# Designs tried in a protein design run: peptides against a protein of PDB entry 7RZF. Part 159

Target 1, 358 residues: chain A of PDB entry 7RZF
Amino acid sequence: PFQEEHLKQLYKIVPIKDIRNLYVTFPIPDLQKYYKSNPGHYLGHLIGHEGPGSLLSELKSKGWVNTLVGGQKEGARGFMFFIINVDLTEEGLLHVEDIILHMFQYIQKLRAEGPQEWVFQECKDLNAVAFRFKDKERPRGYTSKIAGILHYYPLEEVLTAEYLLEEFRPDLIEMVLDKLRPENVRVAIVSKSFEGKTDRTEEWYGTQYKQEAIPDEVIKKWQNADLNGKFKLPTKNEFIPTNFEILPLEKEATPYPALIKDTAMSKLWFKQDDKFFLPKACLNFEFFSPFAYVDPLHCNMAYLYLELLKDSLNEYAYAAELAGLSYDLQNTIYGMYLSVKGYNDKQPILLKKIIEKM
Target 2, 358 residues: chain A of PDB entry 7RZF as posed
Amino acid sequence: PFQEEHLKQLYKIVPIKDIRNLYVTFPIPDLQKYYKSNPGHYLGHLIGHEGPGSLLSELKSKGWVNTLVGGQKEGARGFMFFIINVDLTEEGLLHVEDIILHMFQYIQKLRAEGPQEWVFQELKDLNAVAFRFKDKERPRGYTSKIAGILHYYPLEEVLTAEYLLEEFRPDLIEMVLDKLRPENVRVAIVSKSFEGKTDRTEEWYGTQYKQEAIPDEVIKKWQNADLNGKFKLPTKNEFIPTNFEILPLEKEATPYPALIKDTAMSKLWFKQDDKFFLPKANLNFEFFSPFAYVDPLHSNMAYLYLELLKDSLNEYAYAAELAGLSYDLQNTIYGMYLSVKGYNDKQPILLKKIIEKM

## One batch from the design tools (peptide; made by RFdiffusion4, then SolubleMPNN)

Design b2_p18_4_s3 (from b2_p18_4, 9 letters changed)
Fold by OpenDDE base, seed 2:
Structure b2_p18_4_s3 (fold): chain B 358 residues (1-358), chain A 18 residues (1-18)
Amino acid sequence: as target 1 above (358 residues)
Amino acid sequence: MEELLKNADEVLDIMLRV
């Protein structure tokens, strides 16, 4: 168990690779018995969210962070860690204290809003989709994995325990949030910039590091983290599929796309899935414009238009991805290409959002 | 995620053994 002497520590670590990472870690109780509610997954989903008003969105807007991951990790018997990991920019490496301040501001926002059952339900639904449509793993790896997790889960639940959420436990969410405090923090910064500035060597890997106490002034700064009005809970993910019905093959199904509509303004080809039998579709649109490539000015205007369109759609990209939807937009010499792929149920919603931004 | 977690393992191992 971590004693007070192990808390409020900063580790400066020299990597072998040219990477810049920040690890903000909190010791938490062993939550293994609470796998049916998985409060660490709930918090990881919110802290690691990439949508508008997220921690990552704000840190990216400042140019300090490229990626962010939040979640629980196993420690040893009787305890776990909650970890917030970010990939730092060169500028972000100079602003680590401010990055961590923003983390605590976001955590404070989560405390202020309290546990949200609808967020839990979205996590439950996403995990259920992931379980239902899980890809086949290599038997050897899968068997080894299952053998390992048999130590943690009942035999009857071993296949579902990592995916299927059953219980909303706001009390456990609040309990974990109460552990995510500056007085409990352990920080690691990984950067080559610490080369020649370390005083210790790790015994197993020979990793050079320095350990320092975080100054009380810095801890107090983080403890006084106010509500940052830029942080918001995510909106409901409208792209989560709920209908997984597989339509029967049409009697006249062709092995190739058939032309099903031909007009002066549009041609439509259709091919039913005769191979995978998944509740997924691929929608591909080619838009033709005689102006798209008529001269360098129009070409650049078409490019700029598409970049602005992509930027305007970024708010949906993460939510769509979480729900197993994707889109692609490209300039062509004839105009524009649009692709929408994934679960078919909510594709019309994503397509409508794209068209409304065009 | 897995590679970030592996690097996290090394970092956490450093943090756990200290």
Scores: peptide ipSAE 0.055, ipTM 0.765, DockQ to the pose 0.604
Fold by OpenDDE base, seed 1:
Structure b2_p18_4_s3 (fold): chain B 358 residues (1-358), chain A 18 residues (1-18)
Amino acid sequence: as target 1 above (358 residues)
Amino acid sequence: MEELLKNADEVLDIMLRV
């Protein structure tokens, strides 16, 4: 167990690669026995959320962070870590204290709102979908993984334990959230900018680093993190599939796409799945415009339009991705191409949102 | 999510051994 001397520490680490990363880590109890409620996953889902009012959204808006990941990680026997990892911009490297302040403001928002059963239910539903429609893994890798997790789960649950949530435990969520405090923090900053400024070398990798205590004034600033009104809980994910019905194969189903609509303005081809029998679909749209490739100006305008369209869809992209939906937008010499893929149930919702932004 | 946390192993090892 980390003693007080191991807490409130800052590590400045020199990477081999030109990377800029921040790791904000918290020692937490071993949560393995709570796999049925998985409070660490609940917190990781919210802290790592990319939607409007998320921690990442605010940090991106400031130009400080590119990506953010939050979650639990195994430690040694009897304890775990909760980790918030961010990819830093050059500017973000100068604002690490402020980035961490925003992390604690978001954590404080989670405390103020308390555990949300609907968020747990979304996590449960997402994980159940992921389990039910899990792709085939390479047998060797899968067997090795299962052999490893047999040490942690009952034999009857070993296949489901990593996916199926069974119990909403607000008490455990609050317990973990109570460990995410400035007095319990360990920070690592990874940057080449620390080259020649380190005083220690790690024995196994030869990694150069410096360890220092975080100043009490900085800890106090983080302890006094107020409620930032920019932080909000995510909205309900409307893209989570609920209908998994597979329609029977039509008697006239062809092995190739059939033309089912032919008009002056549109052609529609359809192919029913006769191989995979999954509740998934691929919708592909080719839009034709005589203006798309007339001259370099129109070509660049069409490109810019598509980039702006993608940017305007970012608010839905993450929620769709979590729900196993994806879209792609590409410029073509004839106009634009749109693809929507994934679970068929909520594809019409995503498609509608895309078309409304066009 | 999991893959980024795996890349944290080296960093965490440094933090754990110090």
Scores: peptide ipSAE 0.050, ipTM 0.767, DockQ to the pose 0.675
Fold by OpenDDE base, seed 3:
Structure b2_p18_4_s3 (fold): chain B 358 residues (1-358), chain A 18 residues (1-18)
Amino acid sequence: as target 1 above (358 residues)
Amino acid sequence: MEELLKNADEVLDIMLRV
């Protein structure tokens, strides 16, 4: 366990690659025995969420962060780390204290709202989908992985333990959340901007770094993190599939797309899956407009329209992606292309939202 | 996610060994 002298530390690290990363780390208890409830996954899901009112959404709006990942990581025997990792912009590198303040404001929001069973249920459902439709791994790699995790899980559960959530444990969520405090923080900033400003070299990799104590005034600022009214819990993910029924192959199924609808305003081609038999579909739409590419002005307007449309859909993009849905929007010389892919069950919901924003 | 976690391993290793 980290002693008090190892806490409230800042590491400035010089990378080999041109990267700017912030790692906010918290020592936490070993959660391995709680794999059925996985409280670290619950917190990682919320802290790492990308939807409206999320930590990432706010930090992106400030221009400070590009990406955010939150979750638990194995440490040494008997403890783990909870890590919040962000990719910093050049501006974000100047605002690290404020970024971390926003992290603690979001954590404080999670404390104020308390554990949510519906969020756990979404995590459970998402993980069940991921398990059920997991891609085939290379046997050698998979066997080696399974052999490694046999030390941690019962033989009967070894295949499911990393995926299938069984128990909602609000007490364990609160326990982990209580470790995510400024007094328990260890911060690393990774940037080439620290070149020539370091005083230590790591023995194994030759990585140059500087270690500093975080000032007590900064710790106090983070301890007094108020509720930021911009932070909200996610809304329920309406894109999570629940129906996985595979329709039988039609007797007249063609190996190529068949024209099933022909009208003055639309043509529709359909091909049934005859190979994979997955509860997935690919919807592709080509929209034709004689005005889309008539002149440079119309071309630029069509481009701007698509960028605005993408921006207006950003609120759904992450929730759809989590649920195994994706969309693509592209300008064409004839108009616009739309693709919707993934689990077929909730594709109509995503498609409706796209069309309502168009 | 996995590649970001690999770079995290080196950083965490530094933070763990220091």
Scores: peptide ipSAE 0.060, ipTM 0.773, DockQ to the pose 0.701; fails the geometry check
Fold by OpenDDE base, seed 5:
Structure b2_p18_4_s3 (fold): chain B 358 residues (1-358), chain A 18 residues (1-18)
Amino acid sequence: as target 1 above (358 residues)
Amino acid sequence: MEELLKNADEVLDIMLRV
């Protein structure tokens, strides 16, 4: 277990690959026994959220971070880590102290709002969907995985334990949040910019690194992290499917798309799924405009329009993706192509959002 | 989310052994 002497440490690590990463780590108790509530997953979901008012959204807006991941990881026997990992820009590498300040501001926001049962319910529902519609794995890999996790879970639950949330435990969420403090932090910065500036070599991999104590003044700055008004909890994910009904195959189901609507302004083809029997659909729209490709100006305008449209839809992209929905927008020589894919239940909601931005 | 944490193993090993 980490003692006080192992906390508040900064590691500057030289990578083999040209990467820039920040790891902000917190020693936490072993949470394995709490798999039914999985407080680390709850916190990872919020800290790793990509929607408006998220930590990542703010750090991206600053130009400091490309990607962010939050979650728990197994440590040595009897403890775990909570880790916030970010991919740093070149500018972000210069602002690591400020990035970590923003992390603590977001964590402070989570403390101020307290545990939200609706967020837990969303996590539960998402994980239940992921379990129910999990792809087939290779038998050998799957068997090996199951054999490994039998050490952690009852035999009766071994297949479900990683997915099915059962218990909302706000007390455990608060307990983990209480460990996410500056006094409990261990920071690693991974960058080639530290080449020739290290004084230690890791024994197993030969990785060059430098270890430094984080200055008390920096720790105090992080401890005094205020509420940043830009941080907000995510809104409810309206794209999470709740209806998984599969309609029976029509007697006249064709192996190819059938024309089911023909008008002066639109044609509609439909093919029922006869293979997968999943509560999923693929909606494909081709929009035709005689102006889309008439001249270079119109081509460029159509391109710019689509880029602006994509940008305007970014607020929904992450929530849709979490819910197993995706969309694609492309310019064509005839106009525009739109595809919406995933669980059919909430596709109309996503489609409406897209149309409202058009 | 989980895959990025796997690439952290070397970094975490350094942090764990020290």
Scores: peptide ipSAE 0.046, ipTM 0.769, DockQ to the pose 0.622

Design b2_p18_4_s4 (from b2_p18_4, 8 letters changed)
Fold by OpenDDE base, seed 5:
Structure b2_p18_4_s4 (fold): chain B 358 residues (1-358), chain A 18 residues (1-18)
Amino acid sequence: as target 1 above (358 residues)
Amino acid sequence: MSELLEETDKVLDILLRV
């Protein structure tokens, strides 16, 4: 177990690959027994959120970070880690102290708002969807995985334990949040820029690194992290499916799309799923405009329009993705193509959002 | 993203070894 001497440490690590990564790690108690509430998943969901007012959104807006992942990881026997991992830009590598300050500002926001049962419910619902529609794994890999997790879960729950949340435990969320403090931090920066500046070699892989104590002044700055008004909890994810009803196959179902509507302004083709029997749909829209490709100016305007439209939809992209929805927008020589795919239940909501931005 | 990729670079071993 980490003692005080192991905390507040900075590791500068030379990678084999040309990567720039930051790992902000916190020793936490072993949470395995709390798998039914999974407070680490709750916190990972919020810290790793990509929507407006998220940690990633702000760090991206600064040009410091490309990607962010937050979650728990198994450690040695009797403890775990909570890890925030980011992919750093070249500029972000120069602003690591500020990036970590923003992490603590976001964590402070989570403390100020307190545990939210609705967020837990969303996590529960998302995990239930993921479990219900999980792809078939290779039998050998699956059996080996199950054999491994039998050490952690009752036999009756072993198939579901990783997915099914059952208990909202705000006390455990607060307990983990209390461990996410600057005094409990271990930081690693991974960059080739540390080549020739290291003084240690890791025994097992020969990884070159330097270990330094984080200055007390820096720790104090992080401890005094204020509420950044740019950070907000995510809004409720309106795209999470709740209806999974599969309609019976129509007697006249064709193996190809049938024309079901023909008007002067629109044609509609429909094909019922006869293979997968999933509560999913693919909506494809082709928009035709005689002006889309009439001249170079109109082509460029159509391109710019679509780029602006995509940008305006970014606020929904992550929430839709989490809910198993996706959209695609493309320019065509005739106009525009739109595709909406995923669970059919909330596709009308996403489609409406797209149309409202058009 | 909420889930740490299983294939965390071997570099994490430096942080995780206690």
Scores: peptide ipSAE 0.081, ipTM 0.798, DockQ to the pose 0.335
Fold by OpenDDE base, seed 3:
Structure b2_p18_4_s4 (fold): chain B 358 residues (1-358), chain A 18 residues (1-18)
Amino acid sequence: as target 1 above (358 residues)
Amino acid sequence: MSELLEETDKVLDILLRV
């Protein structure tokens, strides 16, 4: 366990690669025994969320952060780390204190709202989908992984323990959330901008770094993080599939797309899956407009329209992705292309939202 | 994203354990 002297520290690290990263880390108890509830995953899901009112959404709106990851990582024996990692913009590198303030404001929002059973249920459902449709791993790698985790889980649970949530434990969520405090923080900033400004060298890799104590005034600023009204809990993810029924192969199924609808305004081709037998579909739409590429003005208008449409759909993109749905929108010389892919159950919901924004 | 990329900078892993 880190002593007080190891807490409230800032590390400025020179990378080999041209990267700008911030790591905000918290020592937490060993959560391995709580794998059935996985409170660190619950918090990682919320802190790492990318939807409206999320930490990332706000930090992106400021131009400070490109990506955000939150979650638990194994430490030494008897403790773990909770880590919030962000990819910093050049501007974000100048605003690290404010970025961390926003992190504590979001954490304070999570404290104020308390543990949500519906969020746990979504995590459970998402993990169950991921487990059920997990790709076949290479046997050797998989066996080695399983052998490693056999030390932590009962034999009967070893295959499911990393995925299947069973118990909602609000007490454990609150316990972990209580460790995510400024007095317990260790910060690392990784940037080439620290080259020639370091005073230490790491012995194993020769990495140059500087260690500094975070000023008490900065810690106090983070401790007094108010509720930021821009932060909101996610809405329920309506794209999570619940029906995984695979329809039987039709007797007249063709190996190529068959024309099943022909009208003055539309043609529809269909091909049933005869190979993979997954509860997934690919919907592809080509929209034709005689005006899309008639002149440079119309071409630019069609481009701008698509960019605005993509922007208006961004609120759904992350929730769809988490649920194993994706969409793609492209300009064509004839008009617009739309693709919707993934689990078929909630594709109509995503498609409806796309059409409503069009 | 909620899953930490496995390829954390090895240097950070060392400094996080110090």
Scores: peptide ipSAE 0.058, ipTM 0.796, DockQ to the pose 0.373
Fold by OpenDDE base, seed 1:
Structure b2_p18_4_s4 (fold): chain B 358 residues (1-358), chain A 18 residues (1-18)
Amino acid sequence: as target 1 above (358 residues)
Amino acid sequence: MSELLEETDKVLDILLRV
């Protein structure tokens, strides 16, 4: 267990690669016994969320961070870490204190809202979908993984324990959230800008680093993190599939796409899945415009339109991705191409959102 | 995203051992 002397520390680390990363880490209790409720996953889902009102959305809006991940990680025996990791921009490297302040503001928002059973239910549903439809892993890797987790889970649950949530435990969520405090923080900044400014070398990898205490004034600033009105809990994910019914293969099903609609303005081709038998579909749309490739101006306008359309859809992209939906938009010489892929149940919802932005 | 990157392991090793 980390003693007080190990807390409130800043590590400046020189990477081999030209990377800029921030790791904000918190020692937490061993949560392995709570796998049925998985409070660390609940918090990782919210802290690592990419939708409107998320921590990442605010940090991106400032140009400080490219990506953010949050979650629990195994430590040594009897404790874990909760980690918030961000990829820093060059500007973000200059604003690490403010980035961490925003992290604590978001954490404070989570405290103020309290544990949400609906968020737990979404995590449960997403994990159940992921478990049910997970791809076949390589047998050797899978066996080694199972062997590695057999000591953590009952034999009857070992296949499901990593995925299936069973119990909403708001008390455990609050318990973990209470460990995510400035007085319990360990910060690592990874940047080549620290080259020649380090005083220690790590024994195993030869990594150069400097360790310093975080000033008490900085800790106090983070402790006094107010509620930032820009931070909001995510909205319910409307794209999570609930219907997994596989329709029977039609007697007239062809091995190739069949033309099922032919009009002056549209052609529709359809092929039923005869191989995979998954509750998934691929919708592909080609839009034709006589103006798309008339001249360089129209080409550039069509390109700009598509980029603006993509940008306007960013609010749905993350929620769709979490739910196993994806879309792609491309310019063509004839107009535009749209693809929607993934679980078929909520594809009409995503397609409607796309069309409403067009 | 909630999945921590593998490169986190090296940094964590430093954080854990130091």
Scores: peptide ipSAE 0.086, ipTM 0.803, DockQ to the pose 0.561
Fold by OpenDDE base, seed 2:
Order: structure tokens, then C-alpha cells, then sequence
Structure b2_p18_4_s4 (fold): chain B 358 residues (1-358), chain A 18 residues (1-18)
């Protein structure tokens, strides 16, 4: 168990690879018994969110961070860690204290809003989708994994325990949030810039590092993290599928796309899935414009238009991805190509959002 | 993204357990 002497520590670590990473870690109680509520997953979902008003969105806007992951990790018996990990830019490496301040501002926002049952429900639904449509693992790996998790879960739940959320426990969410405080922090910065500036060597791998106490002034700065008005809870993910019905094969189903509509303004080809039998579809649209490639000016205007369109759709990209939807937009010599792929249930919603931005 | 931090540097794992 971490004593006070182990808290408020900064580790500067020299990597073998040219990477820049920040790990902000908090010791938390063992939450294994609470797998049905999984408060660490709830917090990891929000802290690791990539949508508008997220921690990552703000840190990216400043050019300090490329990626962000949040979640719980197993420690030893009787404790876990909550970890926020970010990939740092060169500029971000200079702003680590401010990055961590923003983390605490976001955590403070989560405290102010309190636990949200609708967010838990989204996590539950996403995990249920992931469980239902998980890929087949290699038998040997799967058996080994199952054998390992049998130590943690009842036999009857071993297949579902990692995925299926059952209980909304706001008390446990608040309990974990109460551990995510500056006085409990352990920070690691991984960068080659610390080469020749270390005083310790790790015994197992020979990794060079320096350990320092975080100054009390810095801890106080983080403790006084104000509510940053840029941070918002995510909006409801409208792309989460709820209907997984697979339509029967039509008697006249062709092995190739059939032309089902032919008009002066549009042609439509359709092929039913006869192979995978998944509640998924691929929608592909080719838009033709005689102006798209008529001259260099129009070509550049078409390019600029598509870049602006892509930028305007970024607010939906992460939510769509989480829900197993994707889209692609490309310029062609004839105009524009649009693709929408994934679970078919909410594809019309995503398509409508795309068309509304066009 | 909420990922189980599987790729956490083994060195960090040791430093986090000590």
C-alpha cells in the first residue's frame, strides 16, 4: 500500500524508443469485486473521451497532446491504479504542469456534474455490442485468458464479466473520483530529453530514471483547479445501435450488385449480404459534378470544400467510431466520394448529419 | 479512448508497484 512518502512523486524516465509520454497515476482501492458496476470504466470513458468539450480536445487544441487514454489498471492484491496516459508533443513536454492542471479541471467538472446514469447506460450498451459481436479469438489464447480470469469471476459469469455492466453505482464513482486528487498523484514523464539527467537505474530492465518530489506549490496549483468552462460532459451518443435484426436473404438475391434504380440524376446498386450475416451495411456514394475538375481553381475549391466538410464532421467522428460506425470522404476527378460503414441501425442518422453539413 | 493500459511500459509497472 502506498504511504504518504510514495505520493506526490515525479519520475523522469529515459525510454529506449523516441517517445514522449505522461502518466498521471492515482492509487485506488481494489475494485475487482465491483466489476458489475465498473466505476473505473465509467471514469475512463469520460476522461478518455475525444469529443467536443473533452480533456483530449482541449489538450489537442493547445498542441500539447496527440492521444489520451484513461482507465484502471491492476496493481497488487488490495489496490489498483487509475491512470491517465497522454502522448506528448514536443511543446507538451514543456507544459506538463499545465496539462495536469487541465486533467484536474476536468476531474473537477466530473465532480461538479456528479455521476450520470445515462453515461453508464451508454457504457453498458457499448460493452454489450462489443460482447455480442466480438471477434473469434484463437482457442489457445482464449483458453489461457479464461483460465486467468477464473480467479476473479464466478464460473457462470466468466464469459460476460469483462463486458456486461449491470449496476449503476454512483457511490463508487464518487469514491474513485475522491481518490483522483493532487495529494494522491504519482507522475511519470517518459522522454529521451532526460538522458544524462538521471541518478537511478531500475533493477529489472536497467532503465534510467530520476525521482523527485513534486513541489508543494505545484500540488496547491492543482488543488485549486477551477472549473474550466471549455470542459463539458459528452452529448448522448446517438449512433449506438439498438436493432440487430438480420433480414432474411431475398429469393432473388444476386451474388453481384443489382441496379435497382436508374434515373437521369441517380443510379442505385444494391447487394444483400449473403456471406457475413451481420447487422452491418456499407453505403457508398459517388457524386458527379462537371465543375469538380474543370480548371485548377475549381479543383482547389472542391478540395477546400471537402476539408471544411471533414472538419465540420469531426464532432461526430469519435461518437460514430465508438458505436461501430465510420465514414470516409474523398475528392475524385469527377466530384466527391462518400462512404458510410458499420452497424446499419444508426447509419441513417450519421448520413443525415453528413448531408446537413454539405 | 478507455483502453486497458496494456502497453504501459513494464518499467512504469515496476515503478507503480514499488
Amino acid sequence: as target 1 above (358 residues)
Amino acid sequence: MSELLEETDKVLDILLRV
Scores: peptide ipSAE 0.049, ipTM 0.786, DockQ to the pose 0.411

